# Designs tried in a protein design run: peptides against a protein of PDB entry 5IXI. Part 98

Target 1, 141 residues: chain A of PDB entry 5IXI
Amino acid sequence: TPLLDASSLEYLFAQGQYDLVKCLAPIRDPKTEQDGHDIENECLGMAVLAISHYAMMKKMQLPELPKDISYKRYIPETLNKSIRQRNLLTRMRINNVFKDFLKEFNNKTICDSSVSTHDLKVKYLATLETLTKHYGAEIFE

## One batch from the design tools (peptide; made by RFdiffusion4, then SolubleMPNN)

Design b2_p23_8_s1 (from b2_p23_8, 18 letters changed)
Fold by OpenDDE base, seed 3:
Structure b2_p23_8_s1 (fold): chain B 141 residues (1-141), chain A 23 residues (1-23)
Amino acid sequence: as target 1 above (141 residues)
Amino acid sequence: SELEEEEKRSKENFKKFFSEFYK
């Protein structure tokens, strides 16, 4: 957001990641089955943002990215448990799509340098507000 | 195949989610 300085944005981004994963900012209830799929996809997108930001902050090169990196620690714990209970085919699909997109996105963020860490934090926090039930509400109470 | 269609749909959803990062 244009109204947040760098320090505030960094703080909110760090806290937001913790709140999402630990379900302190619980994800919204799905209104339909399709909405449930959209929520899951957004959570996986949040994982891509978080991982890419981490890689950029650590100044990792593409070959240095862990080949076994996963969304596991970057999505809500409730969703992680749900995915782990699904069959192998479903888990393979999720992993394949996630890893393929992560690679593509990291080429853009690390190799091309066309996306900044600032862009990632803004997208993360903006999504967090719509993805979760009450994120930000307590701040403005 | 069912798997291929699901993967295609998921990839499209990701691209839509990250649309502001693409020209």
Scores: peptide ipSAE 0.527, ipTM 0.888, DockQ to the pose 0.508
Fold by OpenDDE base, seed 4:
Structure b2_p23_8_s1 (fold): chain B 141 residues (1-141), chain A 23 residues (1-23)
Amino acid sequence: as target 1 above (141 residues)
Amino acid sequence: SELEEEEKRSKENFKKFFSEFYK
């Protein structure tokens, strides 16, 4: 497994975010309806990672986090469009679960510093490899 | 309710996704 220094990892993380959101690295095709739901949940998880990383890099504390943080700019644009077409109750559910988990996760990443920005980037890139269908970097084994 | 159950399932899915950060 190739060793990635901090600068290389930062670059790959930034590029990976761009590729995911812009669908340059398109998400894999769902094999079943449940698989589709799993893919969407992983995308939302990627948004949590990205936002948490951003908050940590900006040295933001929990009270400083915007109360209306959204996943919309941190998930694939295709998925964002799909979610916007869903009914109000579904969108409310997605928003509520996302916000609740983001708050909980940030207690670990920002509050007690048990999770580092390095950990977030590694998780993001590792997930990106399996979440997308044409992303074959195989950075981590 | 159905909404609450869906939220619980979704939250559990998140916990599974982030399981490595809870060890």
Scores: peptide ipSAE 0.526, ipTM 0.888, DockQ to the pose 0.542
Fold by OpenDDE base, seed 1:
Structure b2_p23_8_s1 (fold): chain B 141 residues (1-141), chain A 23 residues (1-23)
Amino acid sequence: as target 1 above (141 residues)
Amino acid sequence: SELEEEEKRSKENFKKFFSEFYK
């Protein structure tokens, strides 16, 4: 397992976000309907990581976070389109859970600083490796 | 309600996803 310095990690994290959102690193094919739901949840988790990292880098406090924060720009575009087509009940569930968890998680990243930006980047890239089809495995072994 | 239960399960899934941050 190669040791990534700060600069390399920052680059890979930024590129990884781009690859995921733009579907250049396509998510793995679901084996079952439940697997599809799990993949969706992981994508939403990736959005939480990305947003939390952004907030930390901007030195934001919880009250300073926009109320209209959404997963839309932080998940694969294909998934975003899919969610937009779902019924109101489903969209409400997704939005409510995402916003509630984001707030809760930011207590750890912004408020008490128990999680570092480094931790978030590592988690993001590690998840990206397993979530997508062919993303480089040489980063974490 | 069903919505509330589904939200609860989804939140639990998030907790599992972020489990290393709660240790």
Scores: peptide ipSAE 0.528, ipTM 0.889, DockQ to the pose 0.530
Fold by OpenDDE base, seed 2:
Structure b2_p23_8_s1 (fold): chain B 141 residues (1-141), chain A 23 residues (1-23)
Amino acid sequence: as target 1 above (141 residues)
Amino acid sequence: SELEEEEKRSKENFKKFFSEFYK
């Protein structure tokens, strides 16, 4: 199996983000209600990965992240629309958990550098393969 | 509260998703 060089990985990561958000790589159909919840959680996780990667690339510190940072433009548009239709308490929960975890995770990516941008891209692309219906990019290291 | 418990469960699910980044 061929190894992905850094340039190829960067390209695939960028394209993967676009495909996920624009639903060009649509998320898989849930088999159960719980599966649907898992899918949503993974999508929000993808947003954390994307934002953290961006912050690292821009050499941003945690206090420099916008206080109103949101998952909205980093998740599938269909899911974003779905979340907007949910009740206030649900939306508050999603927002709070997302922001809290993003802060915690960025301690590892930005503060102590225990996670690299490479790690984030690999996790992102690997998740795309299982999260979406037709995404078939194989990652080789 | 119920909301606090739901948030706790959600956070645990996130940590599970990112398990390879934790010891």
Scores: peptide ipSAE 0.526, ipTM 0.887, DockQ to the pose 0.532

Design b2_p23_8_s2 (from b2_p23_8, 18 letters changed)
Fold by OpenDDE base, seed 4:
Structure b2_p23_8_s2 (fold): chain B 141 residues (1-141), chain A 23 residues (1-23)
Amino acid sequence: as target 1 above (141 residues)
Amino acid sequence: SELEKEEQRSKENFKKFFSEFYK
């Protein structure tokens, strides 16, 4: 397995975010309805990783995080459009769960520093490989 | 309620996704 230095990892992480959001690396086709839900949840997880990484890089503390942080700019545009078409209760559920988990996760990443930005980038890129159709970088084995 | 159950299921899915960060 090739060793990635910090600068290379940062570049790949940034490019991966762009590719995911812009659907240049499209998410895999769901095999079942449940698989579709799993894919969506992973996308939302990717948003948590991206936002948490951003907050850590900006040295933001928990009280400094915007109270209305949204996943909308950190998930595939196709998924964002799909979610916006869903009913209010569904959207409220997604928003509430996302915000609650983001808060919990940031307690670990920002508050106690038990998770590093390096960890977040590795998780993001590793997930990107399995989440998307044709993303065959195979950065991590 | 059904809404609460769905929220709990989603939260569990998140915990599984981030399981490596809770070890």
Scores: peptide ipSAE 0.523, ipTM 0.888, DockQ to the pose 0.543
Fold by OpenDDE base, seed 3:
Structure b2_p23_8_s2 (fold): chain B 141 residues (1-141), chain A 23 residues (1-23)
Amino acid sequence: as target 1 above (141 residues)
Amino acid sequence: SELEKEEQRSKENFKKFFSEFYK
């Protein structure tokens, strides 16, 4: 978002992460089975963005990244519970794909330095608006 | 295998999601 300054973007990014994980900004209801898969993939993508941003802010090198880092704390709690209830094969698939992509993306963000923390925050917030039901909208009770 | 197909589909979805970060 070209209209947001650095401080505003940082605040919204931090709050957005909390709202997504704690389900204060609940993810949209799937319209189809494929839509459900897309929603899950987007949530995992959000985890990649959050973790990569964290690594960059901590000035971490690739060898310093935790080998056991997971999407667990960076996706909606409801989705995390759903994944934990799935069978081992499914969980292994999700973990493997996630870790492989995280490694690839971190090579680009940390080693290549072709992606900035600003880029990650913008992508995160933009996705949050389409992924969740009412993010940014007024809710009247 | 079905597992490999699912992994490939997921990887492609990630690449699409992050397409703006690739040349």
Scores: peptide ipSAE 0.521, ipTM 0.887, DockQ to the pose 0.537
Fold by OpenDDE base, seed 2:
Structure b2_p23_8_s2 (fold): chain B 141 residues (1-141), chain A 23 residues (1-23)
Amino acid sequence: as target 1 above (141 residues)
Amino acid sequence: SELEKEEQRSKENFKKFFSEFYK
């Protein structure tokens, strides 16, 4: 199996983000209600990965992240529309958990550098393979 | 509260998703 060089990985990561958000790589159909919840959670996780990667690349610190930072443009558009239709309490829960976890995770990615941009890209692409219907990019390291 | 319980469950699910980044 061929190894992915840094340039190829960067390209695939960028393209993967676009494909996920624009639903060109549509998320898989849930098999159960719980599966649907898991899929949504993974999508939100993908948003954390994407934002954290962006922050690291821009050399941003935690206090420099916008207070109104949101998952909205980092998740599938279909899911974003779905969330907007949910009740206030649900949306509040999603927002609170997302922001809290993003803050915690960025302590590892930005503050203590225990996670690299490479790690984030690999996790992102690996998740795409299982999260989406047709995404078949194999990651070799 | 029930909301707090749901948030806690969600946080745990996130940590599971990112488990490879934790000891």
Scores: peptide ipSAE 0.518, ipTM 0.886, DockQ to the pose 0.537
Fold by OpenDDE base, seed 1:
Structure b2_p23_8_s2 (fold): chain B 141 residues (1-141), chain A 23 residues (1-23)
Amino acid sequence: as target 1 above (141 residues)
Amino acid sequence: SELEKEEQRSKENFKKFFSEFYK
């Protein structure tokens, strides 16, 4: 497994986000309904990683984060369309859990800095490899 | 409520997903 330097990691992270959102790296097919829910949760987790990384790079504090932060631009477009079509109860659940967890996680990434931007990028790319169908395995082996 | 229970389960799933950051 090659060690990625900072520049390479930054590039792969940016490209990975684009590939996931634009569905150029399609998410794996669910084997069951529960698996589908797990995949959705992983996608939302990826959104948390991306947003947290963004906030750290912008040197934002928790109070400075926009109140309207959403997963919409950070998950696969196909999933985003699916969520928009779901009933109010489901959408409320997704929104509430996402916002609450994002706030909690940002305490670690922005407030106490126990997690670095490097850690977030590595987690993102590692998850991308397992979440999608054919994303390069040469990055982490 | 059922909504609250589902939200809690989802939060737990997130905790598992991010478990490496809580060690």
Scores: peptide ipSAE 0.518, ipTM 0.887, DockQ to the pose 0.535; fails the geometry check

Design b2_p23_8_s3 (from b2_p23_8, 19 letters changed)
Fold by OpenDDE base, seed 4:
Structure b2_p23_8_s3 (fold): chain B 141 residues (1-141), chain A 23 residues (1-23)
Amino acid sequence: as target 1 above (141 residues)
Amino acid sequence: SELEEEEKRSKENFKKWLSEFYK
């Protein structure tokens, strides 16, 4: 397997975010309704990772982030469009799940410095590989 | 490989919040 130094990892992380959001690395097809929900939740997790990485790089704590922070710009555009078409209650539920997870992740993982920006990038890319149809198999195999 | 070990370490670090998120 290839060795990834810091600069290479930074590049791949940035590119991976772009590929996920722009659907250049499309998410895998759900096999069941539950699988579809799992995929969506993983996408929300990817948003949490991306936002947390941004916050850490900017030396910002979660309370310092915009109060209206959203997953919308950090998930696949196709999924974002799908969510926007759902009823209000469903959208509220999704938003609450995301906000709760972001808060929990920050409180239990980020604040104690147990997770570095390096860790976030590795986890993001590893998740991206399994979440999408074709991405990254050659990187982590 | 080195990447596999890094991934393994990351998975271990994130297993707690993963369990909560995917529950």
Scores: peptide ipSAE 0.099, ipTM 0.719, DockQ to the pose 0.042
Fold by OpenDDE base, seed 3:
Structure b2_p23_8_s3 (fold): chain B 141 residues (1-141), chain A 23 residues (1-23)
Amino acid sequence: as target 1 above (141 residues)
Amino acid sequence: SELEEEEKRSKENFKKWLSEFYK
């Protein structure tokens, strides 16, 4: 369908990243404290997907990625501001979690060529639909 | 549907990583 063809996915993927980061597609409200943690982890996962897609498009291997690569530009701005207000220890933990996710994903998935850029776009958009309050209602119907 | 098939394929491709991600 036009919704899932290459050109449509490219457009939706780019727009989805923008909408997530700029909070035009706001993330869902946490129902519990644990749900809040899950939401943050999902956002970190979205950053991993976005960065991995970037790396694949640029034909970059994990060691070739910038050493200071961060989730900050790939998560909702509101969440980024929240994280930046937390203490150093907490920020270090979050950074470690993110880098571990990125490393694990690249080592076990990207390097094994089991995932394509197409798969990343689909997964990103599907996750975006469940992560945010109302995104996808008009797109995936 | 095509959407269901693509989502299912994507979930399968990420299954192992997701299990560790949400562990």
Scores: peptide ipSAE 0.092, ipTM 0.716, DockQ to the pose 0.042
Fold by OpenDDE base, seed 5:
Structure b2_p23_8_s3 (fold): chain B 141 residues (1-141), chain A 23 residues (1-23)
Amino acid sequence: as target 1 above (141 residues)
Amino acid sequence: SELEEEEKRSKENFKKWLSEFYK
């Protein structure tokens, strides 16, 4: 597979976000309870990447993001439905994990400009390939 | 390929980053 130019990468990144959220690229089935937690955390990480990319493109810092920013619109709809059915303590845990991810990523990566929007797209698509059942293996050939 | 190498580096960096929160 030929190397992707910036325009192609931008398209694939946007399409990948849509496919993940709309479950057109379904996430893999967990093999254990811990594997299920790992998958959920990876999805939260994907949300952090997507939000961070958005913020960088808009040249916004973390404090400038909406106060009610959430992972909900950046994770698979099936997972979001599952989370909404869980008890309050579990939902609070998940929300705290996400906020910790976002804050830590902003502090160590975004603020220091150690990662570009290009890097975020590559990380997103690379993770999408392993997180989902059959998505996008040809992208990195 | 160059893309495969970039994928590998990105995946490894992402896993290292996530591992900080799995403790």
Scores: peptide ipSAE 0.104, ipTM 0.707, DockQ to the pose 0.043
Fold by OpenDDE base, seed 2:
Structure b2_p23_8_s3 (fold): chain B 141 residues (1-141), chain A 23 residues (1-23)
Amino acid sequence: as target 1 above (141 residues)
Amino acid sequence: SELEEEEKRSKENFKKWLSEFYK
């Protein structure tokens, strides 16, 4: 695998976020209904990583973020459209799951500084490779 | 490789939260 300097990693992280949201790196096809649910949860996790990276870069703690913070800008557009078509209770559940993920990540990982922005970028890109159909073969091989 | 080691370190740093995330 190639060595990535800080500048290259920053570029790839930004591009990876764009590719995931715009579905240029499409998520893999679910093999079962449960697999589909797992994929959606991984996408919510990707949103948590992206938001946490943003917060850390801005020197913001979780309580300082807008209370209406949402996963909507940080997940694949196709998934976002699918979620918006689901019933209210389902959408509420998804919102709660996301907020719980974000809270737990902040409490158990970010607050004690056990994870750096570098770690977030690496985890994001590594997850992107396994979550999507075709992404990252040249980077992670 | 260096990238593989970085991934390993990242997984280790995330293991507490990931256990809850993927539960």
Scores: peptide ipSAE 0.091, ipTM 0.718, DockQ to the pose 0.042

Design b2_p23_8_s4 (from b2_p23_8, 18 letters changed)
Fold by OpenDDE base, seed 5:
Structure b2_p23_8_s4 (fold): chain B 141 residues (1-141), chain A 23 residues (1-23)
Amino acid sequence: as target 1 above (141 residues)
Amino acid sequence: SELEEEEKRSKENFKKFLSSFYE
């Protein structure tokens, strides 16, 4: 495995976000209906990590972010397209789950400074490895 | 490995988040 210095980690994190959203690193196929829900939740979690990292880099707290902030730009485009095809109540549930994740993460980890931007990058990339089909085999091998 | 060590540290820092995240 290569050394994960600050510059390398920054590059991998930025590229990883792009690859996930643009489906260049496609998410794994669900084996069951519940597995599909778990994958969806993991993607929402990835959005929380990405948004939180953005806020920390801009030296902002999450309450200072626009109230209309959404997961849409931070999840795979295929998943976003799937969500838009679901009924209103289902979409409302997904929005609530995302907002709950974001608030809970902010309250339990970000506000008490227990999580650094470095931790967010590591967690993001580690999750990306298991969430996607073949991402980073040359890096995480 | 270096990645495994960093991931272990990260998991500890995200303990509270993970409990809610996977709930």
Scores: peptide ipSAE 0.138, ipTM 0.763, DockQ to the pose 0.043
Fold by OpenDDE base, seed 4:
Parts: sequence; structure tokens; C-alpha cells
Structure b2_p23_8_s4 (fold): chain B 141 residues (1-141), chain A 23 residues (1-23)
Amino acid sequence: as target 1 above (141 residues)
Amino acid sequence: SELEEEEKRSKENFKKFLSSFYE
């Protein structure tokens, strides 16, 4: 993995979020049903990373975030559309999973200051590389 | 239920996802 200076990392992180959400960097095709669930969970994880980065930059903790905070603006638009078309129980599961992700990350990672905004950007971009079909190959290879 | 089991699996997957943040 190549070294990136702070300015480059900030730029790539911002662009990466845009590319993921706008599906300019499309997520990989699932090989199985379970793989599909894993991909969705990774996308929810990406949302947690993005939200946590935002919160840290705004010097906010999880209880201070809007109560209606959601993954919807932080996941691929195609996945968001897919989720909205699913039944109530499935949507409830996804909401519960996301809330658990966010809570767990906040309690065990952000609150104890074990993770910096730098770490979040690195993890986000590294995950983009594996989650999507072709993103960042020229950067990370 | 199957939904509950899937949620448990999702939580486990997230723990693996976050593993890179821990020593």
C-alpha cells in the first residue's frame, strides 16, 4: 500500500465517498446470497466510517448526532433503492444492524480515541478497493 | 428465527470488518 500525504488522503476520501454513493465505483457482484449480505454489511460499515468521520470533524459524539441519522446517504444509491423495495422485516433488520454497528464503533473505537480521522480515511479507501469492481487500482497497486 | 440469526451473522461480520482498528 503506497503512502499518501494528508492532502492526497483527504481528497481521495472525499472523492471515494462520492464515487461509492453515486455508483461511479460500483460494488462487486455477489457470488452467493450470503456474499450479497456480506457486501451489504460492508456498505453499512462504510456508512459507519463516513458518519464517524463526520462526527469527529464536527467534534460530536453519537448521542449528539441527529436521532434520524441513517445509512441512506452513505451507501450506494443502487443498494439504497434495493433496500427500500424490500419487506418491512428486512428493512428493520438492516436498520438494527446499522444502529448496532454505529453504537459498537462509537463505544469501542471512537469514544476511547483509539481511531483517528486518518485511520477512518485509510480504512474507507482500503475497503473501497475490495468492495468495488475496479476503484483505486491505479492508486493501491 | 432466521432473521435473528442473520442479524447475528451481520454483527459478527462487522466485528471482522473492524478488526483492522484493533491490535
Scores: peptide ipSAE 0.234, ipTM 0.781, DockQ to the pose 0.690
Fold by OpenDDE base, seed 3:
Structure b2_p23_8_s4 (fold): chain B 141 residues (1-141), chain A 23 residues (1-23)
Amino acid sequence: as target 1 above (141 residues)
Amino acid sequence: SELEEEEKRSKENFKKFLSSFYE
């Protein structure tokens, strides 16, 4: 696998976020029903990573973020559209799952400073590779 | 490689967070 310097990592992280949201790097097809749920959870996790990176870059603590912070701008548009079509209870559950991910990540990982912005970018890109169909083949060879 | 080491470190740092994906 090729090496990624800081500038390349920053570029790929920014481009990767765009590609995921705009579905230029489409998410993989689920192999089972449970796999479909896992894929959605991975997307929510990607949102947590992106938001946490933003917060860290802005020197903001989680409570300082807008109270209406949401996964919607950080997940694939196709998934966001699908979620918006689901019933209220399901949407509430998804929102709770996301908030739980964000809270747990903040309390148990960010607050103790065990994760850096560098770690977030690496994890984001690594997850993006496994989450999407073809992403990273030419980058992580 | 450096990339493999960084990925391994990242996976370790996010171990607890990753487990929550499947709960």
Scores: peptide ipSAE 0.146, ipTM 0.758, DockQ to the pose 0.042
Fold by OpenDDE base, seed 2:
Structure b2_p23_8_s4 (fold): chain B 141 residues (1-141), chain A 23 residues (1-23)
Amino acid sequence: as target 1 above (141 residues)
Amino acid sequence: SELEEEEKRSKENFKKFLSSFYE
């Protein structure tokens, strides 16, 4: 396996975001309804990681982010389409979960400066490997 | 592997974040 220097990690992180959203790295098939919910929550978490990384790179705090910040552009397109077809109450729940994830992460982790942009990239890629069907095979084989 | 070691360190740093997934 190749060593991951800073440049390689930056490249893989950028490509990984694209692959997840564009479904080039398809998410794993749910085995149960609960597993499906877990997968969706992981996707929301991936959105939190991506947004937090963006904010840190721009030296922005969460209150400075656009009011319309959302998970929609940071999750698999197939999942986004599925969510848009769900009823209002379900969508409200998902929005609340996402906001809670983002707020929780910011208040308990980002504000304490316990997480670096490096950590975010590592967590993102590690989660991507377990969340998707076959991501990383070409990189780690 | 190098990634596995970094994952372990990341898990420690993300303890509070991970808890939000299980709320």
Scores: peptide ipSAE 0.144, ipTM 0.761, DockQ to the pose 0.044

## One batch from the design tools (peptide; made by RFdiffusion4, then SolubleMPNN)

Design b2_p24_1_s1 (from b2_p24_1, 13 letters changed)
Fold by OpenDDE base, seed 3:
Structure b2_p24_1_s1 (fold): chain B 141 residues (1-141), chain A 24 residues (1-24)
Amino acid sequence: as target 1 above (141 residues)
Amino acid sequence: SSMEEFDKNFSKLIKSYRDELYKP
């Protein structure tokens, strides 16, 4: 677990979300087909974390969230474009899976445990480091 | 710890939906 103060963690969390979505921190290249599937699931997981954090900050329960809430604004733009190119049935499946993921996460992890917004930020940044190529690493030109 | 349990549960969720997303 990273040792960061609250203000630093808040800043890094906000910046990390921006970097992931805008592909400034590009996702890692898949090593296998299965790895590619895991990468997409991790991206959806990042969306679940971000949305759950938002809901907690706004003191909103899951049923109070807009029914049209989606992963679209919380995943890399490149992945979003890729998903949009897939057929309707596939997109529907992804939407359903995401809804189930969000529901299960909030019911079992948020409601049934003591997970805090702090924990979500830490998990988000930790996952971001493993999901992306060189996030947090020095890059020399 | 609670954080370790959270990590495990999150990882399980990530893997759990893999087959659901990519089933024929």
Scores: peptide ipSAE 0.293, ipTM 0.839, DockQ to the pose 0.752
Fold by OpenDDE base, seed 1:
Structure b2_p24_1_s1 (fold): chain B 141 residues (1-141), chain A 24 residues (1-24)
Amino acid sequence: as target 1 above (141 residues)
Amino acid sequence: SSMEEFDKNFSKLIKSYRDELYKP
């Protein structure tokens, strides 16, 4: 796999986010109900990566981020619509778990390590490839 | 429950991502 220069990586990262959210890169088909939940978790994980990258680029700590920051803008639109249709308690739980996920991720990964924005881009794209159907095969194979 | 499994999977996901990022 050829190394990507910074400019190319930046472009691919931005495009990858767009493709995921707009469902241009279809997520893999669930094999079971539990697999479906795993896929949703992976999508939420992608949101954590994207938000963490955003925070790092803006040089903001988690407490400095807007209180209304959410996964909604960083997950597939179809999934977002699905979540909005779930009952209030379920949605509240998802929101709380996501916030905790984001916090823990940043504390354990960003703050406690030398992880850079470059690393987050690579991880995002690599995860995107595994999460979606045949996306980016030429980049990471 | 589904929600309990959801929380469990998130924990596993965090670990997975963390381990991957710390991998040389």
Scores: peptide ipSAE 0.152, ipTM 0.692, DockQ to the pose 0.080; fails the geometry check
Fold by OpenDDE base, seed 5:
Structure b2_p24_1_s1 (fold): chain B 141 residues (1-141), chain A 24 residues (1-24)
Amino acid sequence: as target 1 above (141 residues)
Amino acid sequence: SSMEEFDKNFSKLIKSYRDELYKP
């Protein structure tokens, strides 16, 4: 496993976000219905990581974030398209669950622990590797 | 380690909200 310095990690994190959203790193195919649900939740988790990282870099707390903050620009475009095709009640539930996810993550992980922006980048890239098809295989052992 | 705890907590959140998102 290659050693990642701070500059390399910053570059890979930025590129990884772009690749995930633009589907240049396509998400893996679900093996079961439950696996499909896990994949979608992992994508929402990626959005939580990205937003939390953004907030930390801007030295902002959750209440200071825009009230209309959404997962939409932080998940694969294909998944976003799929969600938009679902009924209103389902979309509302996804929005509510995501907001709760973001809140709970920041309360338990960001505020109550020593998790740094470095840790978030590592977790993002590690999750990206398992979530996508053959991406980042050389980043982690 | 703190990172290992972070990984576990993140995974638990993923599974926890799965049931909420896809409840009947």
Scores: peptide ipSAE 0.296, ipTM 0.841, DockQ to the pose 0.730
Fold by OpenDDE base, seed 4:
Structure b2_p24_1_s1 (fold): chain B 141 residues (1-141), chain A 24 residues (1-24)
Amino acid sequence: as target 1 above (141 residues)
Amino acid sequence: SSMEEFDKNFSKLIKSYRDELYKP
């Protein structure tokens, strides 16, 4: 399997984040209600990856991140709009679940598994291929 | 929970993709 050089990977990662958030690479249509939930959770996971990557690049530990860190700027704008329209209790639940996910991911994956920024970029781009409709350019074969 | 399982899967997948990229 060919390796992407660091410069190419950085470029693709940046472009992928932009495409996901701006819905230039729209998320796939849910097949069922449960599938819809899985898609939303996967989007939250993408936010966790992006935030973790940001923190690592800035040499910042999770406790050093702003207390108001959220998924809002790291998920598709369409999904963000949808979440904003949900009731307060649901939105509070999503916020709490996300914060817990971010914490657990950093503790168990970043700290314990020695995941690098390179690994995060690879996972992010690979997930985009399966999560979105038109991002089907198989970068990793 | 679903989120906990997702976290575990993410960790496994990251390692898997890393290993795949560095295979001969």
Scores: peptide ipSAE 0.178, ipTM 0.708, DockQ to the pose 0.042

